# Designs tried in a protein design run: peptides against a protein of PDB entry 4AID. Part 69

Target 1, 242 residues: chain A of PDB entry 4AID
Amino acid sequence: FDIKRKTIEWGGKTLVLETGRIARQADGAVLATMGETVVLATAVFAKSQKPGQDFFPLTVNYQEKTFAAGKIPGGFFKREGRPSEKETLVSRLIDRPIRPLFVKGFKNEVQVVVTVLQHDLENDPDILGMVAASAALCLSGAPFMGPIGAARVGWVDGAYVLNPTLDEMKESKMDLVVAGTADAVMMVESEIQELSEEIVLGGVNFAHQQMQAVIDAIIDLAEHAAKEPFAFEPEDTDAIKA

## One batch from the design tools (peptide; made by RFdiffusion4, then SolubleMPNN)

Design b2_p14_8_s3 (from b2_p14_8, 9 letters changed)
Fold by OpenDDE base, seed 2:
Structure b2_p14_8_s3 (fold): chain B 242 residues (1-242), chain A 14 residues (1-14)
Amino acid sequence: as target 1 above (242 residues)
Amino acid sequence: SERLKEYAAQLRAL
């Protein structure tokens, strides 16, 4: 097994990105760990477009499977088949920032699956899932112009907190999830209690700054473990406007 | 908020 691993300190926690141990049948697969929260992201893409495909068929599925029951809050009651509200929300949080980063004209089916394998009750698997999905796509050879980073920002005791624990989040006046590239904020989702716009905007900037270490970690992992880029030439769609 | 989307769009244009 050729296992590649990147480890960084991120917000006072160890983030581990690992590839090559599991899910090797995927185009990209990353096992991401922060604390004792563990997610597996897999990226799979079709090597051809379906006849008559008119839109980009990206599917993102975040899931907390029953095998992680007892290590995930409420996991004992998860029935197979229908995503929870949280799973649906997190799937969208992952989809939103990555969808625009695929090369224009790419209409091959892409499936990103993020599976929570373990939850420590401190580190939310959503941010970790976003990071892992980004890394899995960067390793896949898909025409994805990532990586994205992601961060949650809290506001606790008059300060920004990077990736607050679930307990720290109870005291936080801000739940701010940001995703972006090295250069750009791609997505913001925010729940705010009685904070100025200045503090919120400062939180977005803080998130974007703090996610750079994750972006760099994904790049370093990809340099050592990415598959060869899939040979995709976008059809010159600008020639149809002439 | 629309302003956060605009700010995110401005950061995308840098």
Scores: peptide ipSAE 0.019, ipTM 0.616, DockQ to the pose 0.064
Fold by OpenDDE base, seed 5:
Structure b2_p14_8_s3 (fold): chain B 242 residues (1-242), chain A 14 residues (1-14)
Amino acid sequence: as target 1 above (242 residues)
Amino acid sequence: SERLKEYAAQLRAL
C-alpha cells in the first residue's frame, strides 16, 4: 500500500493524518490521530447525478460505534439504529462548514462518514473528525473548495486554550468551535459563560490562526495523495434564469 | 453565529 502520512505539532499535541492503509475503496479516506483519539473519515461521491436531482445531496455521518466499547465514554450499549445527540450535533458541525465549499451546480451524491475508532478521554473526536473529513474530501477528487481547518477554543485562567482536554474544559468559561478556510471563517458554534463579546471574537480569531497549520498539513497531504480532480463543469445556470 | 463570522473576517483584514 502507498501510505502517506503528515504529522504536525498542534496545540502541544501530535496530529497525524494518514491515508492509503484503510478504506481504500472510498474516494478519500483519512485516519486521523491526536493523542490516543483516533478517527477514520471517508468521503465517497457519485460519478453521476441522479435523474431529477434538484438539490445538492450531501450526507455527513459522525459515528461513535460500539466496537470501540471500553475506549469510548458511554460505549456500553448504544442501541444500534439511532444516532446519539452527540453524533447528530457533530455530524452537523462537520456539514455546516463543508456544504458551502462544493462547486455550485454539483448535485452528485456525497457521503462523508467519520467513525471514532478510539477515544483517549482527553482529546474530543469532534474536532479531529472535522479535520479528518476535510482531509478526506481534499483527497477524494470531489469538487470541494477546501480544505477547512477546525479548532476548539477554551478560556482557562484568563487565556485562550487550543483544543482543551476534557478536564481543561471543566475549568473553561468558553466552548468555542470554529471551522474555516485559509481566508474565511465558515462556522462558529459557542457555549459561553459570562465572557465579553471581545473575548469571544478574539477566540474566533485565535481559532482561525491556529487552524492554518492544519490547513497547510491537509494541503501537503493532498499534494502527495489526492486523486485526480473529478471532471465537473457546472452547467451555466445563468442561461436558464434569463 | 453569522455575526461572529463577519466580525472574524473584519479582524483578519486588520
Scores: peptide ipSAE 0.022, ipTM 0.644, DockQ to the pose 0.033
Fold by OpenDDE base, seed 1:
Structure b2_p14_8_s3 (fold): chain B 242 residues (1-242), chain A 14 residues (1-14)
Amino acid sequence: as target 1 above (242 residues)
Amino acid sequence: SERLKEYAAQLRAL
């Protein structure tokens, strides 16, 4: 197995991005680990557009499988049924920042699947899933203008906290999820308890600064492990106006 | 929120 791994220290935790061990049938596949939380992201894209495809057919599916729930107290056997509310929300959190970063005119099917393999009950797999999905897309050869980074920011004891634990989040006056590129914030989601706009905006800036190390880690992994870029030329829609 | 994205984009342009 040609296993490529990037490891960084991020918010006082070890982030590991790994490819080449599992899901090798995908266009891109990344195992991401933070603490003992582990996610698998896979990216698959069609090599042709369907006839009559008018929109970009991106599907993002985040799943917390019951094997991770073997360590989660109260993990009842959720049958392979409808996504939970959490799974639906996190799928949207991943979709929102990545969708605009595909090359304009690309209308081949893209499927991103994020599967939680292990949960440590401290590190939320949503941020890790966003990072892993970004990395898997960058490895895939799809015409994706990433990477994105992501971060959660808390406000605990009058300070910003990067990726607070689930226990630290109980004391946090802010749940701020940010995703972006090196240059731009693509997504902000926030739940705020009696904080000034200044603190919240400072939190967005803090998140964007802290995600650069993740962006750089994805780039370094992609330089060593990415597939050749898919040859895609957008139809010159300006040539139809002549 | 969209307002926070726009402001975060402004903060990086400074």
Scores: peptide ipSAE 0.022, ipTM 0.647, DockQ to the pose 0.032
Fold by OpenDDE base, seed 3:
Structure b2_p14_8_s3 (fold): chain B 242 residues (1-242), chain A 14 residues (1-14)
Amino acid sequence: as target 1 above (242 residues)
Amino acid sequence: SERLKEYAAQLRAL
């Protein structure tokens, strides 16, 4: 098996991005690990547009399988079939920053699936899922103008904390999720407790700076493992302005 | 982004 792996230190934790071992039937597939939290992202895209397709048909599905929670005390059988509120929210967190980065005029069906395989109860799989989805798209050959990075920022004891643990988040006055490219912030989602706008804006900047190492890691992985880019020529929309 | 254009160009040159 041609297995490619990138490992970086990120916020005092080891981030591992791996491809080539599993989900080979996908256009892109990445196994991402941080601590003992493990996610699989897969990207699949149609090689043709459906007749009469008016919009870009991107679907993002984040899933926390009940068996990945073998360490979570209190095993509620997640009924197979309906996303939880968390799964719905995280699917949107992944969708929001990636959707604008597809080449304009691309209307082939794209499906991104993020599956939580293991959860350590310290590292939330949402940020890891965003990173893995970005990497899987960059490997796929889809006309995706990524990568995106992502980061969670906390505010604990008067300082920014990159990707706080679930326990550190209880003491945090900020839950700030940021996603972006190397050059731009694409998405901000925030829950803030009694903090100044200056601290929040500083948190967005901190997140964007800290995600550069992840962006660079996805780039390095893609240089070694990306598929050939899908031959897509956008219709020349500038010819309609003449 | 110039860097994204350069990276997309590098991916097309592989």
Scores: peptide ipSAE 0.015, ipTM 0.485, DockQ to the pose 0.114

Design b2_p14_8_s4 (from b2_p14_8, 7 letters changed)
Fold by OpenDDE base, seed 2:
Structure b2_p14_8_s4 (fold): chain B 242 residues (1-242), chain A 14 residues (1-14)
Amino acid sequence: as target 1 above (242 residues)
Amino acid sequence: SAMRKEYAEKLRAL
């Protein structure tokens, strides 16, 4: 087994990105760990476009499976079949920043699946899932112009906190999820309690700065473990405006 | 961005 691993310290926690151990049938697969929270991201893409495909068929599925339920809050009641509200929300949080980063004209089916394998009750698997999905796409050979990083920012005791624990989040006046590339913020989702716009904007900047280490870690992992890029030439859509 | 091109070029050069 050729296992590649990247480990970084991130917000006072160890982030591990691993590939090559599991889900080898995927185009990209990353096992991401922070604390004892563990997610598996897989990226699979079709090698051809379906006839008559008019839109980019990207699907993102975040799921907290019943086998992880012993370590997931409320997991004991998860019935098979329908995503929870949280699973639906996190699937969208992953989809939103990655969808614009695919090469224009690519209309092959892409499936990103993020599975929570373990939860430590401290580290939310959503941010970890975003990071893992980004990494899995970068490893896949899909025409994805990532990576993205992601970060949660809290505001606790008058300071920004990177990826606050679930307990620290109870005291936080901010739940700010940011995703971006090295160059740009791609997505912001925020719940704010009585904070100035200046503090919120500062939180976005803080998130974007703090996610650079994750972006660099994904790049380093991809340099050592990415598949050959899928041979895709975008249709010259500028030739239709002439 | 220039960096996305550079990253895609780096991935192609592996």
Scores: peptide ipSAE 0.015, ipTM 0.567, DockQ to the pose 0.114
Fold by OpenDDE base, seed 1:
Structure b2_p14_8_s4 (fold): chain B 242 residues (1-242), chain A 14 residues (1-14)
Amino acid sequence: as target 1 above (242 residues)
Amino acid sequence: SAMRKEYAEKLRAL
């Protein structure tokens, strides 16, 4: 196996991005680990457009499989049928920042699947899933103009906290999820308890600064492990107006 | 490959 791994220290935790061991049938596949939380992201894209495809057919599916819940006290056997509310929300959190970053005119099917393999009950797999999805797309050869980074920011004891634990989040006055590129914030989602706009904006800036190390880690992994870019030329829609 | 370098440069230019 040609295993490529990038490891960084991020918010006082070890982030590991790994490719080449699992899901080798995907266009891109990344195992991401933070603490003992482990996610698998896979990216697959069609090599042709369907006849009559008028929109970009991106599907993002985040899943918390029951085997990760085998260590979660009270993990009832959720039947494999419908995404939970959390799974639906996290699928949207991943979709929102990545969708605009595909090359304009690309209408081939893209499927991103994020599967939680292990959960440590401290590190939420949503942020890790966003990072892993970004990395898997960058490895795939799809015409994706990423990477994105992502971060959660808390406000605990009058300070910003990067990716607070589930226990630290109980004391946090802010749940701020940010995703972006090196240059731009692409998505903000926030739940705020009686904080000033200045603190919230400072949290967005803090998140964007802290995600740069993740963006750099994805770039470094892609330099060593990415597939050749898919040859895609957008139809020159300006040539039809002549 | 030259394409990998160009792709990495495109990733860095974002």
Scores: peptide ipSAE 0.017, ipTM 0.553, DockQ to the pose 0.816
Fold by OpenDDE base, seed 5:
Structure b2_p14_8_s4 (fold): chain B 242 residues (1-242), chain A 14 residues (1-14)
Amino acid sequence: as target 1 above (242 residues)
Amino acid sequence: SAMRKEYAEKLRAL
């Protein structure tokens, strides 16, 4: 196997992005680790459009599977077949920032699957899953104008905290999830307790600054491991509306 | 296409 790995220090934690060992049948596949939390992101895209496809068929599935139940909170008997509320929410958190970044007119089916393999009870796999999904898409050759970075920001003891632990989050007055490109914020999701708009906007800026190291890490990984870009030319849809 | 070139340039500037 040609295994490529990028390792960075990020918010006082080691982030590892690895490709080439697992899920090699996917267009892109990234094993991401932060602490002892481990996620596998896979990106697969169809090489042709379905007949009559009128919308962009992106599907994002975040999954915390029962096989890791000895290391996942609440792993006692998730009924096979329905996503949890968390899985549904995190799937949307990943979908929202990536969907606008696909080349306009691309209507081939795209499937992003993020699977939690291990949870350390400190590092939430959602942010790690967003990062891994971004990396897997950048490696895939799909016409995705990423990468995105992502960060969670807390407000603890009058300071911003990058990717607070689950214990730090109990004391946090803010749960702010931000995703963006190098140049733009693409998504904000926030739960806030009695904080000024100035602190919240400062948190968005802090997140966007702190995610640059992740963007750069995905970049470096893609330079060494990305597939050739898929040969896509958007049909001139302006000629059909005339 | 200009967009494919921009995408390939973005992927190479990655």
Scores: peptide ipSAE 0.016, ipTM 0.532, DockQ to the pose 0.151
Fold by OpenDDE base, seed 4:
Structure b2_p14_8_s4 (fold): chain B 242 residues (1-242), chain A 14 residues (1-14)
Amino acid sequence: as target 1 above (242 residues)
Amino acid sequence: SAMRKEYAEKLRAL
């Protein structure tokens, strides 16, 4: 096994990004760990466009497996076969920032699957899933103009908290999820309790600053483990509709 | 999109 691993300290926690051990049949695959929360992201893409494909067929599927359900809040009530509301929401959180970063005119099928393998009840798999999905895409050779980073920001005791634990989130006046590139914020999703716009905007800036270490970690992993970029030339007709 | 440019400009003004 050619296992590549990047480890960083991030918000007082160890983030580990690993590739080469699992899901080697995918175009990209990343095992991401923070605390004892573990996710597997896989990226696969078709090497050709389907005839008559007029839209970009990206599918993102976040899933929490039943074998992990004994460690996942509410996991015992998950019906096999239908995404939960959480799984649907997190799939959308991952989809939103990555979809715009694919090269225009690329209409090959792309599937991103994020599977929660373990949950520690402290670190939510959603942020870790966003990071892992970004890393898996960067490793895949797909025409993805990532990486993205992601961060959750809380507001606890009058301060920003990076990736608050589930217990710290009970005391938080903000649940702010941010995703972005090195240069730009791509997505913001927020639940806010009686906070000023200034605090919220400061939270977005804090998130974007804090995710740079993750972006750099994905780049470092990709330099050592990425596949050759898929040769894609957009058809001239898609350039004119910009 | 115009909205992303405006948001990036707002973030640069902080």
Scores: peptide ipSAE 0.016, ipTM 0.504, DockQ to the pose 0.033

## One batch from the design tools (peptide; made by RFdiffusion4, then SolubleMPNN)

Design b2_p15_1_s1 (from b2_p15_1, 8 letters changed)
Fold by OpenDDE base, seed 1:
Structure b2_p15_1_s1 (fold): chain B 242 residues (1-242), chain A 15 residues (1-15)
Amino acid sequence: as target 1 above (242 residues)
Amino acid sequence: SLEAKRAALEALWSK
């Protein structure tokens, strides 16, 4: 196996991005680890557009499977087939920032699947899943203009905390999830308890600054492990308006 | 531009 790995220190934790060991049949596949939380992201895209396809058919599916249920709170009785509220929410959190980064006119089917393989009960797999999905897309050869980074920001004891643990989040006055590129914030989701707008905006800026190390790590991994870019020429839609 | 980002990524992947 040609295994490529990038390791960084991020918010006082080790982030590992690995490719080449698992899911080699996917266009892109990344194992991401933070603490002892482990996720697998896979990206697969169709090499042709379906006849009459009018919209970009992107599907994102985040899953906390039952084999990890011994380490995932509430995992004991996930009936096969229906996503939990959390799985639905996290799937949307991943979808929102990545969808606008595909080349305009690309209408081939894209499937992103994020599977939680292990949960340490400290590090939430949602942020890790966002990072892993971004990395898998960058490795895939799909016309994706990422990477995105992501971060959770807490407010604990009058300070910003990057990716607070589940226990630290109980004391946090803010749950702020941010995703973005090197240049721009793409998505903000926030739950806030009695904090000023200034603190919240500062949290967005803090998140965007802290995610740059992750963006750089994905780029470094892609330089060593990305597939050749898929040959796609968008139809010149300006020629039809004449 | 999105095209400039594409060209930059394509250049990274072609190394």
Scores: peptide ipSAE 0.019, ipTM 0.585, DockQ to the pose 0.105
Fold by OpenDDE base, seed 5:
Structure b2_p15_1_s1 (fold): chain B 242 residues (1-242), chain A 15 residues (1-15)
Amino acid sequence: as target 1 above (242 residues)
Amino acid sequence: SLEAKRAALEALWSK
């Protein structure tokens, strides 16, 4: 096994990104750990376009499976069934920032699957899942112009808190999720309790600054473990509009 | 720099 691992300190927690041990059949696969929360992200892409494909077929699935139910809040026997509200929301949180970063004209099927393997009841798997998905895509060889980073920002006792614990979030006046590249904010999602726009904008900037360490970690991992880029030449879409 | 690292990744994907 050629196992590559990147470890960083991030917001006072150890973030570990690992590849090469599990899910090697995927184009990219990353096991991400923060505290005792563990997620597996896999990226798979088709090596050809389907006949008649007219849109980019990206699917993102975030899953909190029952095998981790002993450590997942509300992890009662979710029957194999419809995604929970959380799973649906987090799938969208991952989708939104990554979708625009694929090379224009790429219409091969892409599937990103994030599976929560363990939950520590402190570190939410959503941010970790976003990071892991970004890393898995960067390892895959897909024409993805990432990485993205992600961060949650709280507002506790008049200060920004990076990736607050679930307990700290009970005291937080802000739940701000940001995703972005090194250069740009790609997505903001926020729930805010009576905070000024200035504090919120400051939170976005704080998130974007703090996620750079994650972006750098993904880059370092990709430099050591990425597959060769998939040979893709965009069709000249200007010729189709003429 | 972060930019140089990103550019290196972008150069990998633009191949």
Scores: peptide ipSAE 0.029, ipTM 0.725, DockQ to the pose 0.166
Fold by OpenDDE base, seed 4:
Structure b2_p15_1_s1 (fold): chain B 242 residues (1-242), chain A 15 residues (1-15)
Amino acid sequence: as target 1 above (242 residues)
Amino acid sequence: SLEAKRAALEALWSK
C-alpha cells in the first residue's frame, strides 16, 4: 500500500490526513483524524458529461454511520436511508465553499461523501469533514480549484478559540464556522450570543488565518499523492453571449 | 463508472 500521511499540530490537536489505505476505488479518498474523531472523505467524478446536462451536478453527502453511533452524542440508531437534520446541514456546510471552486463549465457529475467513522465526543466531525472533503477533491484530479480550509471559532472567556471542544462550546458565545481558500473567505456560518460585529469579523479573520496550516497540509499531501489532473477544457461560453 | 464507484463505496460503508 502506498500510504501517504500528513500530520500537523492544529489548535493544540494533532490533525492527520491520510490517503492510500482505504477507499482506493474513489478518485480521491482521505482518512482524516483529529483527536480520536475520524472521518473518511471520498470524491468521485464522472469522466464525461451527461447529454443535455445544463447545471453542475455536485452532490455532497455527510453521514454518521450506525457503527459510529455508539460513540456519537445522542447515539440513536439512525435508520439507514434519510439524512438527519445534522447530516443535511453539514452536507450543506461542505457543499457551499467547494461548489464555486469547480472550473466554470465543468458539468460532470461529482460526488463527495464524508463518513464519520469515529467520534471522540470532543471534536465535531463537521470541520474535520470539510477538511477531508477538500483534501479528497485535491487528490482526485477533478478540476477543483481548492484546497479549502475550514475552522470553527468559539468565543470563550473573552478570547477566540480554534475548534473548541463540545464542552468548551457550552461556554462559547460564538459558533462561527468559516471556510476559505488561501486567498479568500468562501463561506461563513455563525450563531452568536450578544457579540459585536467587530468580534465576529475578528473571528472570521482568526479562522482564515488559522486554516492556512490546513491548506498547506492539503497542498503537501496533494504534491505527494494527487492523481493527474483530469483533462478538461471549459467550452468558451463567452462566444455564446455575442 | 461513477455509479460503480459509488456502489462500491456504499457497499464498504454498509458493513
Scores: peptide ipSAE 0.011, ipTM 0.391, DockQ to the pose 0.026
Fold by OpenDDE base, seed 2:
Structure b2_p15_1_s1 (fold): chain B 242 residues (1-242), chain A 15 residues (1-15)
Amino acid sequence: as target 1 above (242 residues)
Amino acid sequence: SLEAKRAALEALWSK
């Protein structure tokens, strides 16, 4: 099997992005690992638009499989068939920054599935899932203008912490999730306790700076493993506004 | 532009 792997040190942890071993039937598939947390992101897109499709049919599904539930807090209570509140939230966290990055006029179905395969109880799979989804899309050949990076920022003992562990997060005065491109912040989600706007804005900037290494890693992986870009020409919709 | 970014990505993937 032609396996491509990118490994970086990121926030004092090893991030591994791997493709070519699993889910080969997908347009893009990335196995991402940080610590012992492991996620599989798959991207699949239709090669044609459905007749009468008027919106971009992107679906993002983050899921924590029952076989991983033994290592996931609260995993024993997961009923088959309905997303948890967390799974719903993380699916939205992934959707929000990627949706705007598809080429305008592309209305083929796109399905992004992020599956938590393993959880180490230290590294939350949400950020890893965002990164993996970005990478899978970049490998897929879909008209996705990524990559995005993502980062969680904590505020612990008067300092920013990149991707705090679940234990460090208990001491954090900030839970700040940021996603963005190389050039721009695309999404911010934050829970903050008694911090100045200056510290929060500094956290966004810190996140955006720290995610560049991930963006670069995804680009490097894509250079070695991306499929040929899907031949899609957007209809010149600007001609109708005249 | 989105076009320039697309062209850049296409150039990356056509390697």
Scores: peptide ipSAE 0.019, ipTM 0.563, DockQ to the pose 0.148

